# Designs tried in a protein design run: peptides against a protein of PDB entry 1MQS. Part 32

Target 1, 223 residues: chain A of PDB entry 1MQS
Amino acid sequence: ILKMLFLNKDLNNNDNITTITDDIFNQQEIIWKVLILDIKSTATISSVLRVNDLLKAGITVHSLIKQDRSPLPDVPAIYFVSPTKENIDIIVNDLKSDKYSEFYINFTSSLPRNLLEDLAQQVSITGKSDKIKQVYDQYLDFIVTEPELFSLEISNAYLTLNDPKTTEEEITGLCANIADGLFNTVLTINSIPIIRAAKGGPAEIIAEKLGTKLRDFVINTNS

## One batch from the design tools (peptide; aimed at target 1 L119 Q134 D137)

Design b2_p19_6_s1 (made by RFdiffusion4, then SolubleMPNN; from b2_p19_6, 6 letters changed)
Fold by OpenDDE base, seed 3:
Structure b2_p19_6_s1 (fold): chain B 223 residues (1-223), chain A 19 residues (1-19)
Amino acid sequence: as target 1 above (223 residues)
Amino acid sequence: SSNYEAFLSKYRSLADFFK
């Protein structure tokens, strides 16, 4: 939950809520955000966080998704809601109306493929996909913005990763190639990235391989 | 195995999103 409130940045799990919020407050400028909830997520948030914790996390306003909300076009919004057609439609309507400056969408449970496709279709029609910065659920962690999307142009990568006949060795080999490509990209940009990947799939394998390469590179460069 | 399958199913939808 705290990770979500800080736009899914990596946090030290060994620190308590107060220490984390204080450290972030002291080290970085607070980004004020709107938090949009539903009935279920309200109960979840209330069980873990106090109102003061939300304030320290930069939440200036929190409201229910079904409530009438005032436009705050210069303020980023965090959605933490159930993955339903109704909530998706409301989010898209908020996007159409430019209700907020940026949209960070966090679903409380797994987003079904059909709903993800529906979201994608509706957002594409609006022409405002650049305002959607993040979409997260239990299994998905990705950025939708075009400027942050690039291709390594690896032939048949998608087919290989999704073919049930593909062996673990083949997947591992492909992931290594992808990690190499990403590593080269990092070197070109001359900036060390924060690596985020969904757990339990090829993305995790790639992340581990890339992390190892980056660590080795940093150690060798500083030695 | 279930998490991996779920990942693959969603990965497919993501690929469609960026097409």
Scores: peptide ipSAE 0.021, ipTM 0.529, DockQ to the pose 0.027
OpenDDE base, seeds 1, 2, 4, 5: peptide ipSAE 0.017, 0.008, 0.021, 0.018; ipTM 0.549, 0.457, 0.521, 0.563; seeds 2, 4 fail the geometry check

Design b2_p19_6_s2 (made by RFdiffusion4, then SolubleMPNN; from b2_p19_6, 7 letters changed)
Fold by OpenDDE base, seed 4:
Formats: C-alpha cells, structure tokens, sequence
Structure b2_p19_6_s2 (fold): chain B 223 residues (1-223), chain A 19 residues (1-19)
C-alpha cells in the first residue's frame, strides 16, 4: 500500500509505516496526489493507514470513485479500486475529461484480461494514453485488523459456513472466494505460506484450494 | 495499435515479482 502511495517506488519493507513515511518525507519533496478509492479499498486503506500516514505520503485529498470529484488537472491521481467494468469506465471518463494530470491506476486484485483489454482499448481511443503512468493489480483484497491478522471481509462467511442449512454448493462457492482472497493476500506479502487448517471442515477445503492455486502459480511463474 | 501496446507495457502484475 505504501509503495502504491509513493507511485510504486522501491521502499524498504522492513521498516514500519511511520519510519518509511518519515524517511521519505524528510528526504524527498512531497508530490501531492489525489487518492481515489471505492468502498472496499477504503476499508483496506483505513485498516492499514492513518490520516497522518496519507498526508505524509502526499495524499492531499481522497475521494470515492463514484462521488462527484472536482477536476484537479495539475494534480496526479492514484486510483486504488476494484477491477470492475464500472470503475474502468469511470477512470476512462476521468481521463477523457482531463480530471487529473496523471493517472496511477492500482486495482485491489488481479485485473482480468478482458477488462485489461477493455481498459487499454478505451484509453487508446482517447488519445491520452500518455497520462496513464502506471497500471497495477495490487492483490489487496483484505483488511488488516492486526499486524499478523487480516480479514477478507466476506459478509457472513462464518455464519454461512456454519449454518446447517447452507448447501454444499454454497459452501464450495464461498470457499473458493475465500481461497481467492487468501491467494491474493499471499501474493501481496510475497511469501509462500505454510498453510494450516482444521480438518474436516470448510477450512480444509479452503486450504486445499489455496494450496492448489499457489502450486499452480509457482509452476506457471517458474516456467 | 502502438497506443494499445504502450498501455499494456505500463501494466504490471504482482505475478511478475515471482518470476
């Protein structure tokens, strides 16, 4: 997240947020930026960063992507939003309207190829592709509640998984979603975890799915 | 188009970091 706020510059990940922000703040001229969020990413950011952290990162204004936002044509913008068609269309519209000087687009999770192509095509049509400086998928589909504890914030996950009325199909679907979220988390932390799960329940299903995803990813990446 | 390719070149997935 901090890397994103600093336009994906290399940061020393071993330092805490305060140390990083202080060091950067003291060493470099602050580039003031606008941060555009959606509801989901707002929760993510809020769980990790304080307002002061945003300020130290040069975020002068933050707003929801669906909100009416005033043009700031001389200010670069960081988008940190879900990879949806709706958000893409809004970003493109913002680009068309020259709402900001530069566009740093960060998606909260992996951008599907079809949406990437759609975004690229729309941007190309505008003739303003040069304003798009970066496009990243950050895989930040989680909320940090504690330093080593996070939540995917899947609504009623526990209740659904423990409700005897829940169908196997529903459980399987939910487990898949959870596994996807965990997978994204793993990619975010850039570390292969040791997966531990209770046996005989949804956790095991999730663990298996996650393990498969990780294995497939490692194989595909090393290939 | 060149613009399309240029745009794609700006896209970076975290998957690339594992490569």
Amino acid sequence: as target 1 above (223 residues)
Amino acid sequence: SSAYNNFLSKYRSLADYFK
Scores: peptide ipSAE 0.029, ipTM 0.640, DockQ to the pose 0.636
OpenDDE base, seeds 1, 2, 3, 5: peptide ipSAE 0.018, 0.015, 0.014, 0.021; ipTM 0.557, 0.484, 0.483, 0.527; seeds 2, 3, 5 fail the geometry check

Design b2_p19_6_s3 (made by RFdiffusion4, then SolubleMPNN; from b2_p19_6, 6 letters changed)
Fold by OpenDDE base, seed 2:
Structure b2_p19_6_s3 (fold): chain B 223 residues (1-223), chain A 19 residues (1-19)
Amino acid sequence: as target 1 above (223 residues)
Amino acid sequence: SSSYENFLSKYKSLADFFK
């Protein structure tokens, strides 16, 4: 939960909640965020965290997903909600309306493939996929640094990462393909991106591969 | 191998969280 509240950054889980929040609060710049919950996730959060913990995590406002919420276009939002069609539609609607600056989506349980595809499709249609920064469930860990990553490869990535039989080679291959896609996008845009990825996951692998490709390209073109 | 192991570790942690 704390990891989610800190935008799924790696945290030292050996410390108690208070110590973790204090350390983060003191060491890192606090990013103020909105937390969007549903009934089920509210119970989960309440069982683990106190109001003060949320504040220390930078949660300025928390609301239910089905409630009318005021636009905060300059504030990032964390969604922690059940993986349902209804919630997905609401999130997409919030995206369309520019309700928040960034969207960090965390599903409380496994997101079915059909819903993931639906989410990806709807987000793609909005043209605002760049605002979707993360999508998480128990098997999904995606940091979306480029809109095309979310729109083009999320389904395949999800299937591969959720299959317990997936080999290291298969993961590596998938990450390479994603990196290739991103690389092509970068070349098309003619802008070198700042690559940010969570540590210890596929995003890091992709970032490393992309970085290598970009470096190689720069070296070869200046040669 | 290290990246893959880290990946597995992370997902295991997430899976436990969402159970």
Scores: peptide ipSAE 0.005, ipTM 0.381, DockQ to the pose 0.022
OpenDDE base, seeds 1, 3, 4, 5: peptide ipSAE 0.019, 0.000, 0.000, 0.015; ipTM 0.569, 0.337, 0.382, 0.436; seeds 1, 3, 4, 5 fail the geometry check

Design b2_p19_6_s4 (made by RFdiffusion4, then SolubleMPNN; from b2_p19_6, 6 letters changed)
Fold by OpenDDE base, seed 3:
Structure b2_p19_6_s4 (fold): chain B 223 residues (1-223), chain A 19 residues (1-19)
Amino acid sequence: as target 1 above (223 residues)
Amino acid sequence: SANYEAFLSKYRSLADFFK
């Protein structure tokens, strides 16, 4: 939850909420944001965070997604809502109306492929896709900022990589397979992306492996 | 729109690879 409030940046998990918020405040200027919730996510947030914690995280206003909300076109918005057609339509409507400057979308559970495609289709029609910076769910997260820059977490691999019963050897093997898949994808698209990965986990391993493969490929093709 | 389409294309390709 704290990671979400700080736009899914890596945080030190060993620190308490107060220490994390204080450290971030001291290191960087606080980005003021709007937090959009639904009934389920409100309960989740309320169980973990206090109102003062939200303020320290830069949340100026929090509202329910179904409530009438005032436009804040110069303020970025964080959505933390259920992955439903209704919520997607509301988000798209907010995008169309320029209600906020940027959109960081976090779904409370897995986003089905059909709903992701629906979201993408509707957003593409608006011509404002650049305002949607992030889309996350429990098993899938990605960042689209520029054509050559993206971050992706795939659901099929996520459960295995985060299962406490999975051995280090199994993780390493799976990471290698994922890196191979990503490499093949890059070749297919004929575009080399900049990769951003979370530190201290499988994502870092994958990023390192993929980076090595890409560097080797570029060197070999330019020779 | 081009960025999203490109991303979706990449995502679909990856999803298909791991199926």
Scores: peptide ipSAE 0.019, ipTM 0.560, DockQ to the pose 0.062
OpenDDE base, seeds 1, 2, 4, 5: peptide ipSAE 0.018, 0.014, 0.007, 0.017; ipTM 0.486, 0.475, 0.412, 0.497

Design b2_p19_7 (made by RFdiffusion4)
Pose (drawn by RFdiffusion4):
Structure b2_p19_7 (pose): chain A 223 residues (1-223), chain P 19 residues (1-19)
Amino acid sequence: as target 1 above (223 residues)
Amino acid sequence: SIPPQPLSTIPPSLDAKSS
C-alpha cells in the first residue's frame, strides 16, 4: 500500500528496506498528492494505516470517487479504486474535467481486459490520454485485521454454499471470488505455495480453481 | 489552501500493469 502511495516508486529498481526512513524520504523529496478511494478500498486502508501515516507518505487529502470533489488542477492524484464500470467512468470524467494535474490509477484487485479497453476507448477521444501516468492492478483485495488475520470480506458464505436454494451457478461464482481473494493474498506474500485442501466440498473447488490460477501465473512468466 | 505541485517525469501509460 505504501509503495503505491509513492507512485509505485522504487519499482523497476533496487532497495530492500521496509518502512522508509525520513532521511531517504528527503532523498527523492516528495510532493503532496490527492488520494481517491472508494467504499471498499477505504475499508482496506483504514485497517492498516492511520491518517498520520498518509500525510507522512505525502497524501494531502483523500476522498471517495463518488463524492463531489473540488478541483485541484495542479495537484497529482492516486486512485486506489475497485475495478468497476462505475469507477472507470468517473476516472474518465475526472480526467476530462481536469480535476487533477495527473492520474495514477491503481485498481484494488485486477482490472479485466474488458474494462481496460473500455477505459482506453473513452480516454482515446480525450486529448488528455497523456495525463494518465500509470494504471496498476495492485492485488490488495482483502483486509488484514490483526498481524496475521485476513478476511475476504465475503459475509454469509457458509449459508450461500450450503443453502439448497443457491444455484449451481451462484456457487461456482462464489468459489471463483474466494479463489481470487486467496490469489490476491498469495501474490502479496510473493511465494507460490503448495495447495493442500480437504476433498469433497467447497475448499476443494476453490483449491483447484486457485491451483489453475497459480499454474498459469507460473507459466506466463517463463517459456 | 493547497499550493501547486510540480509535474512528474513519469511517462504516460494507459496499459494496466501488475504491481

Design b2_p19_7_s1 (made by RFdiffusion4, then SolubleMPNN; from b2_p19_7, 6 letters changed)
Fold by OpenDDE base, seed 3:
Structure b2_p19_7_s1 (fold): chain B 223 residues (1-223), chain A 19 residues (1-19)
Amino acid sequence: as target 1 above (223 residues)
Amino acid sequence: SIPPQPKSNIPASLEAKLL
């Protein structure tokens, strides 16, 4: 949860919440954000975090996704909501209306393929995919840099990664392929990405592989 | 010389909502 509030940056897990928030506040400029919740995620957040903790994380405003919300077009938004068709439609409508400057989407549980495809399709139609910076669920953490990341390739990868019959070797191989694809994208945009991944899952494997490829490339091009 | 007050890094729309 704390990682989500800090845009999925790696945090030292051994420190108290207060120490983490104080260290971040002292080291980096605070990024002010709005937090969008549903009924279920509100209960989750309220059980773990105090209002003061949210403020220290840069969350000054929080609202329910189904409530009427005023536009904050210069403020990034963090969504932490259930993976439902209704919530996806609302997020897309918020995107269409330019309610926020950037969208960091975190689903509270696994996003099924049909809903991922629906999200991707709707976002593609808006022409505003560049405003979606991150999409996370229980199994996948990825940064959306280009509309191509919403391709059917990610949907297929998601199914394979979430299939309980998939072997560790198959997962490792798929993660390597994803990292290769991301690497090629990075070279095309001529921009070095900030790699962020949740620990203990496929995203970490992908991030590690991509990081290695990028480091090797930089070393080879500067030599 | 009044030290320049650190410009509030709060977005204008958010500041308006908090006031």
Scores: peptide ipSAE 0.177, ipTM 0.710, DockQ to the pose 0.043
OpenDDE base, seeds 1, 2, 4, 5: peptide ipSAE 0.156, 0.161, 0.167, 0.171; ipTM 0.714, 0.719, 0.704, 0.717

Design b2_p19_7_s2 (made by RFdiffusion4, then SolubleMPNN; from b2_p19_7, 6 letters changed)
Fold by OpenDDE base, seed 4:
Structure b2_p19_7_s2 (fold): chain B 223 residues (1-223), chain A 19 residues (1-19)
Amino acid sequence: as target 1 above (223 residues)
Amino acid sequence: SIPPQPKSDIPASLEAKRL
């Protein structure tokens, strides 16, 4: 939860919430954000964090997703909500209305395929996919860098990665293919990116594979 | 107590809500 509030930056989990928030608050410029919750996630947040903790995390405003919310077009928003059709529709409407500057979407549980596809389709239609910076659920964490991330292709990848019937070999193969695609993109921009990935998931596997490919390429080109 | 953040770091929309 605290990681989410800091836009999924790596945090030292060995420290208590107060220490983490104090350290971040003292060491870094706070990015002011709005936190959008639903009833369920409100209970979750309230069980772990105090209002002061939210403030220290840069959460100046928190609201329920179903509440009427004033536009804050220059403020990034963190959504922490249930993966429902209703919530997706609201998020998309918020996107359409330019309610916030950036959208960091965190679903409280696994996002079903049909809802992921719906989200992707709706976001694609808006032409504002660039404002979606992150989408997280229980299993998938990704940073949106290009509109293609809201293609139906991601839905297929997500399904494959989350299907319990998918073998480790299939997962590894898919991750390799994604890494290859990213590698090709890196070569086209002629810049070595800083690779960031969530730990413990497919993103880490992809990052490792991409890192290896980049290292190998650099070695081979300098040779 | 949360130290006061520089006004320049607060988005205009948030500043307007606090006023």
Scores: peptide ipSAE 0.087, ipTM 0.674, DockQ to the pose 0.057
OpenDDE base, seeds 1, 2, 3, 5: peptide ipSAE 0.022, 0.021, 0.050, 0.021; ipTM 0.578, 0.559, 0.660, 0.574; seeds 1, 2 fail the geometry check

Design b2_p19_7_s3 (made by RFdiffusion4, then SolubleMPNN; from b2_p19_7, 6 letters changed)
Fold by OpenDDE base, seed 4:
Structure b2_p19_7_s3 (fold): chain B 223 residues (1-223), chain A 19 residues (1-19)
Amino acid sequence: as target 1 above (223 residues)
Amino acid sequence: SIPPQPKSDIPASLEAKRV
């Protein structure tokens, strides 16, 4: 949950919530955010975090997704809500209305394929996919630009993979991360893809890694 | 506990809500 509140940055999980929040608050510039919840996620958040913890995490306002919310067009929003058609529609409407500057969407559980497609389609129609910075569920970290197009938005992935100064180890590591993301995507949409990748480059490495992961998964699930 | 004052620039819209 704290990771989500800090826009899914890596946090040292060895510390308690108070220590983490204090350290981040003291060491880093706080990005002020609005937290959008539903009834279920409100209970979850309330069970783990105190109001002061939210504040220390940069959550200045929290609201229910179904509540009338004033526009905060210069404020990033974190959604932590159930993966429902209703919530998706509301998020998309918020996107259309430029209610927030950025959208960090965290679904409380797996996003079904049909809802993923719906989200993707609606977002595509808005032309505002750039405002969606993250979409998380239990498996995924991505953004949706088109119904069939997702991006993991790994920082500088293309540059890193194409920089001649990048070491083989770095490439391999990054490819592994990408493959993990893709694998999680596949699991979320519950569809085994035909993998197609350009030969002779990082895409092939990713494809191979992904293929291995998928094979291992299939073997393990069929056993 | 006094809410810690934001160290970063508060977005204008958030500032307006606090007033």
Scores: peptide ipSAE 0.045, ipTM 0.639, DockQ to the pose 0.063
OpenDDE base, seeds 1, 2, 3, 5: peptide ipSAE 0.020, 0.020, 0.011, 0.023; ipTM 0.569, 0.558, 0.362, 0.551; seeds 2, 3, 5 fail the geometry check

Design b2_p19_7_s4 (made by RFdiffusion4, then SolubleMPNN; from b2_p19_7, 7 letters changed)
Fold by OpenDDE base, seed 2:
Structure b2_p19_7_s4 (fold): chain B 223 residues (1-223), chain A 19 residues (1-19)
Amino acid sequence: as target 1 above (223 residues)
Amino acid sequence: MIPPQPKSDIPSSLEAKRL
């Protein structure tokens, strides 16, 4: 998150949030930015950062993407939002209207290829592609509850996975979502876990999906 | 290289209901 707030510059990962923000605040000219969030990313940020941390990161204003936002044509914007068609359309509309000077787009999870192509196509039509400075998948689709504990904030996950009335399709879909969240978490902590799961249930499905994602990622990053 | 994942022989809670 802090890396994103500092426009994806390399930060020393060995320091606590306070040290990182203080060091950057003291050593570099603060680039003042607007932070644009959705409901999900707001929860993510709020779980790990305080308002003062945002200020130290150069965030002057934060707003929800769906809120009516005043143009700040001389101010760069960081978008940290879910990879949805709706959010893409809003970002493109903001670009068309010259709402901000620069656009740093960060998706909370992996952007599907079709949405990336849609974004690229829409941006190309605007003739303002030069204002798009970054497009990143941040893999931050989780909430930190404690230093060594996180939540994917998937409502009724336990109930859904254990209700005998739940369809196989619903279970499989939910397991995929959980695996995606876990994958994002693994990438964030930069450590490949040993996965242990019970056989013959949702846990195994999740483990297999996660394992596949991790293998695919390692193959693609080493190529 | 991703280390091989150990296979857990722990039955799922769903298998426990089929007993």
Scores: peptide ipSAE 0.007, ipTM 0.312, DockQ to the pose 0.011
OpenDDE base, seeds 1, 3, 4, 5: peptide ipSAE 0.000, 0.000, 0.000, 0.006; ipTM 0.296, 0.225, 0.266, 0.358; seed 4 fails the geometry check

Design b2_p19_8 (made by RFdiffusion4)
Pose (drawn by RFdiffusion4):
Structure b2_p19_8 (pose): chain A 223 residues (1-223), chain P 19 residues (1-19)
Amino acid sequence: as target 1 above (223 residues)
Amino acid sequence: DFYYEEEVVLGIPYYKLKK
């Protein structure tokens, strides 16, 4: 999350510290930025970062994508928002409106090609595609409550999975989401683990789903 | 390690995560 607040800096290069000392912060000399969150993404940040931490990272203000936000045409913006048609539209609207000097679009989970092309088509007929400095799928779609306790914030799962009423489609979709939440965690750990799961029920479906996802990820790296 | 690779889509610099 902090690396993102630094415009995904230090990326594409060297350094292995973990929580930047101030003397180094003065090495790059950092400027203030607007931070745009949404309901879901605010729940992710406010769980691990205090307001003081945000300022210390160069974040002047933070507001939801849906609020009426007063313009700051000369100030950078970092969007950390859910990969939704609704949000993308607003980024396009803000982009046109010239609400901010720059855009650093960061998606909470992962943006589908479906919506990447959407955002791209809309932005193309603006004379301002040049202001979007970066678009990243951050893979931080979970909440870390305690140091080693995390949640996918998918309430009422045992019910949805065992309710006879539930479709054989609603179940597949739910497992697919849980498979993604795990995938989002696994990528954060930066370790491709061995999947072990109890057979017979949802844990297996999710295991085999996550297995396939992690399989392709390993492939679409080297070959 | 993981890295991001750039891809340009209609002038938008999009970065995809890879290993």

Design b2_p19_8_s1 (made by RFdiffusion4, then SolubleMPNN; from b2_p19_8, 7 letters changed)
Fold by OpenDDE base, seed 3:
Parts: structure tokens; C-alpha cells; sequence
Structure b2_p19_8_s1 (fold): chain B 223 residues (1-223), chain A 19 residues (1-19)
């Protein structure tokens, strides 16, 4: 997440900015920029960073993407938002209006191919593709609530998994979504976990799915 | 270390995390 705030640049002594240290802030030239968030990403940022951290990272202003924002044509913008059609349309509108000097777009999860194509098409029509400096998948589908505890913020997950009226298909789908979120979390923190789950329930299904994803990833990364 | 695959679509640099 800190890497995103520094425009995803490589740091001299640490290629993986996972810990907030004073050394990280001192080693980088501060570029003043605007941070554009949505409700979900606001919660994510708030769980990981303090206001002072944002300032140290060069964030002069942060705003919600759906809010009316004043033009800052000489200031680069970091978008950290959900990969939705609505957000893409807003970003493109901001581009059309020359709201910012440069656009660094970060999606909270993987951008679907169809939405990437839509973004690219709309940007091409504007003739301002040069202002789009980056589009990143950040894979931050979690909120850290306290040390060693985080939430995927999947609505009604507990109720869905424990409701006898829930279909096996719904359970399987939810378990897959949870496993994906956990996988993204693992990638974000760059640490392979020991997986522990209660036996005989959805947790075991999730653990199995996550284990498979991690094994596949490790194999692909080491090859 | 996180690895990204860089793609270009209509002049837009897209960095996809290598899974």
C-alpha cells in the first residue's frame, strides 16, 4: 500500500514496502499528489495508515471519487478505487476535464479484462492517454482491524454459511470468494501462511481452496 | 517480492500482479 503512495517506484534498499518506517519516507523524493478513494478503499487505507503517514507520502488531499473535487491541473492524482464501471467512467470524466496533471490508477482488486478494454477505449477517444501513467492491480481485498486480525468485508458471510437455506452452489461460490480474498492478502503481505481451519465445515473448504492457490503460485513463481 | 507483468493497451501501461 505504501508503494502505491510512492507511485509504485522501487525503493533503493527495499523492493517490498510492507512496513511503515521512517527510513522509507526519508529515502524518497516527496511528490505532492491527490489521493482519490471510494468507500471501500477509504476503510482499507484507514486501517493501515495514519493521517501523518499520508502526509509523509506526499498526499496533500484525499477525497472520495464520487465527491465533487476541485481541479488541480498541476497536481498528479492517485486513484485507489474498486474496479467498477462507475469508477472507470468517473476517472475518464476527470481525464476529459483535465482535473489533474497525471493519473496513477490503482484498483483494489484485479481489473476484469472487459473493464480494462472499456477504460482503454474511453481514454483513447479523449486523446489524453499520455496522462494515464499507470494502471495497477493492488489486490487489497482486506481490512486490517487489529494486529494479526483482518476482515475481507464480505457482507453476511457468516449468515450465508450457516443458513440451512443456502444452496451448495452459493456456499461454494462464497468459499471461492473468501479464498480469493485470502490469497490476495497473502500476496499483499508477501508471506506464506500456515493455514489453520476447523474441520468439517466451510472453513475447511476455504482452507483447501487457498492451499491450492498458494501451491500453484509457489510453483509458478519458482519455475 | 511481488512481481508484475506489464501490458500495454491503447498506450496505457497496465501492471498486472503475477499470480
Amino acid sequence: as target 1 above (223 residues)
Amino acid sequence: KLYYEKEEINGIPYYKLKL
Scores: peptide ipSAE 0.565, ipTM 0.937, DockQ to the pose 0.630
OpenDDE base, seeds 1, 2, 4, 5: peptide ipSAE 0.531, 0.544, 0.552, 0.559; ipTM 0.928, 0.934, 0.935, 0.938

Design b2_p19_8_s2 (made by RFdiffusion4, then SolubleMPNN; from b2_p19_8, 11 letters changed)
Fold by OpenDDE base, seed 3:
Order: sequence, then C-alpha cells, then structure tokens
Structure b2_p19_8_s2 (fold): chain B 223 residues (1-223), chain A 19 residues (1-19)
Amino acid sequence: as target 1 above (223 residues)
Amino acid sequence: KITYKEVNINGIPYYELVL
C-alpha cells in the first residue's frame, strides 16, 4: 500500500510507516496526489493507514470512484479500486474529461484478460494513453507504459498461451508472432527497451526471440 | 552485445536482457 502511494517506487521495508513517510518528506519535494477508492479499498486503506499518514504521503484529496469529483487537471491521480467493467469505464471517462494530469491505476486483485483488453482498447480510442503512467494488479509488478498497453490490446494470443491444450509447436509459433509485434512496436518508439521475462514459460521464449531481432537490427544499422 | 542479468522482483526471478 505504501509503495502504491509513492507511485510504486522501491521503499525500505525495514522501517515503520511513520519513519518512511518522514524520511521521504524530508528528502524529497512532496508530490501532491488525489487518491480514488471504492468501498472495499476504503476499508483496506483505513485498516492500515491513518489520515495523517495519507497527508504525509502527499494525498491532498481522497474520494470514492462513484462519487462526483471536481476536476484537478494539474494533479496526478492514484486509483486503488476493484477490477470491474464499471470502474474501468469510470477511469476512461475521467481520462476523456482530463480530470487529472496523470493516472496511476492499481487494481485491488487480479485483472482478467478481457478487462485488460477492454481498458487498452478504450484508452487507445481516447488518444490520451500518454496520461496512463502505471497499471498494476495483485500479480503485475511492472509499469505498463503506453506502448506496452497498446501491445496488450493486440495480443489476443495470450489466451492461447495459457490453454493447457495448446501444443509446444503452437506456443513457439505464437511466441514468434508476439516477438514480431513487439519488435515493430520498438521500431515505432525509436528506443531500445530493457526486456524482463519470467523464467520457464512463454515469456522467456518471447524475450529471447525479441532480443535476437533487436541485436540483428542494431548490428545492421551500425554497419 | 546482449547480456543477460538475473533479477529478483518481489521474490520472482526474471531475466533482464540488456542490449
């Protein structure tokens, strides 16, 4: 929870909440943020943090996602809400209306693939994907950037990778297609990414294929 | 030169490819 309030930066876990908030307050300029909650996440936050802890973390305003909220176009927002279609639609509407300057989205539990694709599609249509700075759930420990969000929208293929009936040959072929798509995305961004992949699964295969493509490209462009 | 670095993020092992 504290990591979320500090925009998912690494924190020293050996210190208590008060020490962490005091150290950050003294060392860095406070970034004022809005915290958007639902009924479940409100109970979670209230069980762990005091109102003073939120203020020390730079939370200037906290509100329920279903409540009418005033626009703060110069203030970044942290969402900590359930992964539901309703909440996704509200977040996208807030994005369309330029309600906040930046959006840091944290789902309270795992985000189903169909809802992730829905979020990606709706954000893409708005043309304001650059305002989405982070998307996290219970199992996602990485920042989803604009290009990554776009790539997730295209990859209807991830459902096939998780189907136990899929053959190794089909997985290898699909991983090659995904690597090609990611390579094309990298070329459009005009930057070489750091690739992180979990061991022992399709992600490792994709990472190896993409790494090979990028290496070959760099060698060919520098020659 | 592509180098592989093993990293541990939140107790999960990952391969980091650095180009």
Scores: peptide ipSAE 0.039, ipTM 0.434, DockQ to the pose 0.035
OpenDDE base, seeds 1, 2, 4, 5: peptide ipSAE 0.014, 0.023, 0.080, 0.067; ipTM 0.255, 0.386, 0.631, 0.613; seeds 1, 2, 4, 5 fail the geometry check

Design b2_p19_8_s3 (made by RFdiffusion4, then SolubleMPNN; from b2_p19_8, 11 letters changed)
Fold by OpenDDE base, seed 4:
Structure b2_p19_8_s3 (fold): chain B 223 residues (1-223), chain A 19 residues (1-19)
Amino acid sequence: as target 1 above (223 residues)
Amino acid sequence: KLYYKKVNINGIPYYELRL
């Protein structure tokens, strides 16, 4: 995934994502990019990367492919989407509209030959094939699952929290809902957790809200 | 070892993952 975010350049194989992103961030000029996802790939990204990882990889904006997106004609775009006819048509439409400066297309799995031919044909008609810099089969159609991982299954939470168009009120509201869900989970487990969250983002907000709820609960229960 | 094979399809650089 990180390789994709760095336009499929060779990265030093380090198992630590944070170290990789920090090293790249410090050594090279960041090329700011837009990341275009679908519902499935959003889940994949969310399972592997943190908010800060995207930022350090130069992802300034990320959006769903089906969402209305503002043109950024001077900004390169990374598509990481399912290999479907619908997504191909949207990408081609984005190309026609000069929505981005360059197109780096990454499919979550192999693109069937018929769809590849369809993509090629449509792109050829536009006369803008030079803007398509890469088309990759990433084979990243997976969600990382860990035995100690649970999900609240809140739809689009990751996108909402990382969309620069999302208002502070919306973020606060969503964070409150997430904190409520986590609080209920903690109560069900009947154990007070150690809360760890990345600093400077929505995770910290959630952690703070959760911490407050837990403290209030303990105070009320002991009283 | 995973590697990419580059194929040009009507001017599109397509990188196919190979095992």
Scores: peptide ipSAE 0.373, ipTM 0.881, DockQ to the pose 0.223
OpenDDE base, seeds 1, 2, 3, 5: peptide ipSAE 0.083, 0.028, 0.026, 0.030; ipTM 0.631, 0.509, 0.520, 0.567; seeds 2, 3, 5 fail the geometry check

Design b2_p19_8_s4 (made by RFdiffusion4, then SolubleMPNN; from b2_p19_8, 9 letters changed)
Fold by OpenDDE base, seed 3:
Structure b2_p19_8_s4 (fold): chain B 223 residues (1-223), chain A 19 residues (1-19)
Amino acid sequence: as target 1 above (223 residues)
Amino acid sequence: KLYYKEVNVNGIPYYELRL
């Protein structure tokens, strides 16, 4: 929790900052920020931190995500909320409205892949991905930036790839379509990428297909 | 030159393809 309040910066050598000491607050430049909570995370924060601790951490205002909040376009915001579709939609709406200068998103539990993809898709549409500085849960450390995130806008891609009723042929077909989209993107950028994919899943299939396309293209252009 | 290698990034295994 304290790491989150300090924007997940490496606090000095003691990784196990379980104890709020004055030394932690004195060593870092205080960045004033807004803390956005839900009912569940409010209980969590209240169990660990005092009001004075929030102030020492630079929290100027704390509010519930569902409350009507005033825009603070020059102030960074920390979200500490449950990983739900509703909360994601609210965050995206706050992004669209330029409610804050920067967005540091921390989910209270694991963010399901479908919700991560939904968040990524919605953010990509806004054109304001540069304002999202961090996305965290208990398992993920994800940075969303404009040059690092794009969408092929393929409908129901997640559902198709993860539905146990989907046939291998359908998966292979979708992977081919994705690889084609990525290939076109590479051609537009006019650079040969390093392809990194998770092993043993659809991502590897896509990577192999893309690699083949790129290899064939390079061979054909050099002949 | 196309080569394949397994890489670990922050403890997560990835398949890396370089052209």
Scores: peptide ipSAE 0.068, ipTM 0.618, DockQ to the pose 0.033
OpenDDE base, seeds 1, 2, 4, 5: peptide ipSAE 0.062, 0.026, 0.064, 0.051; ipTM 0.590, 0.409, 0.609, 0.566; seeds 1, 4 fail the geometry check

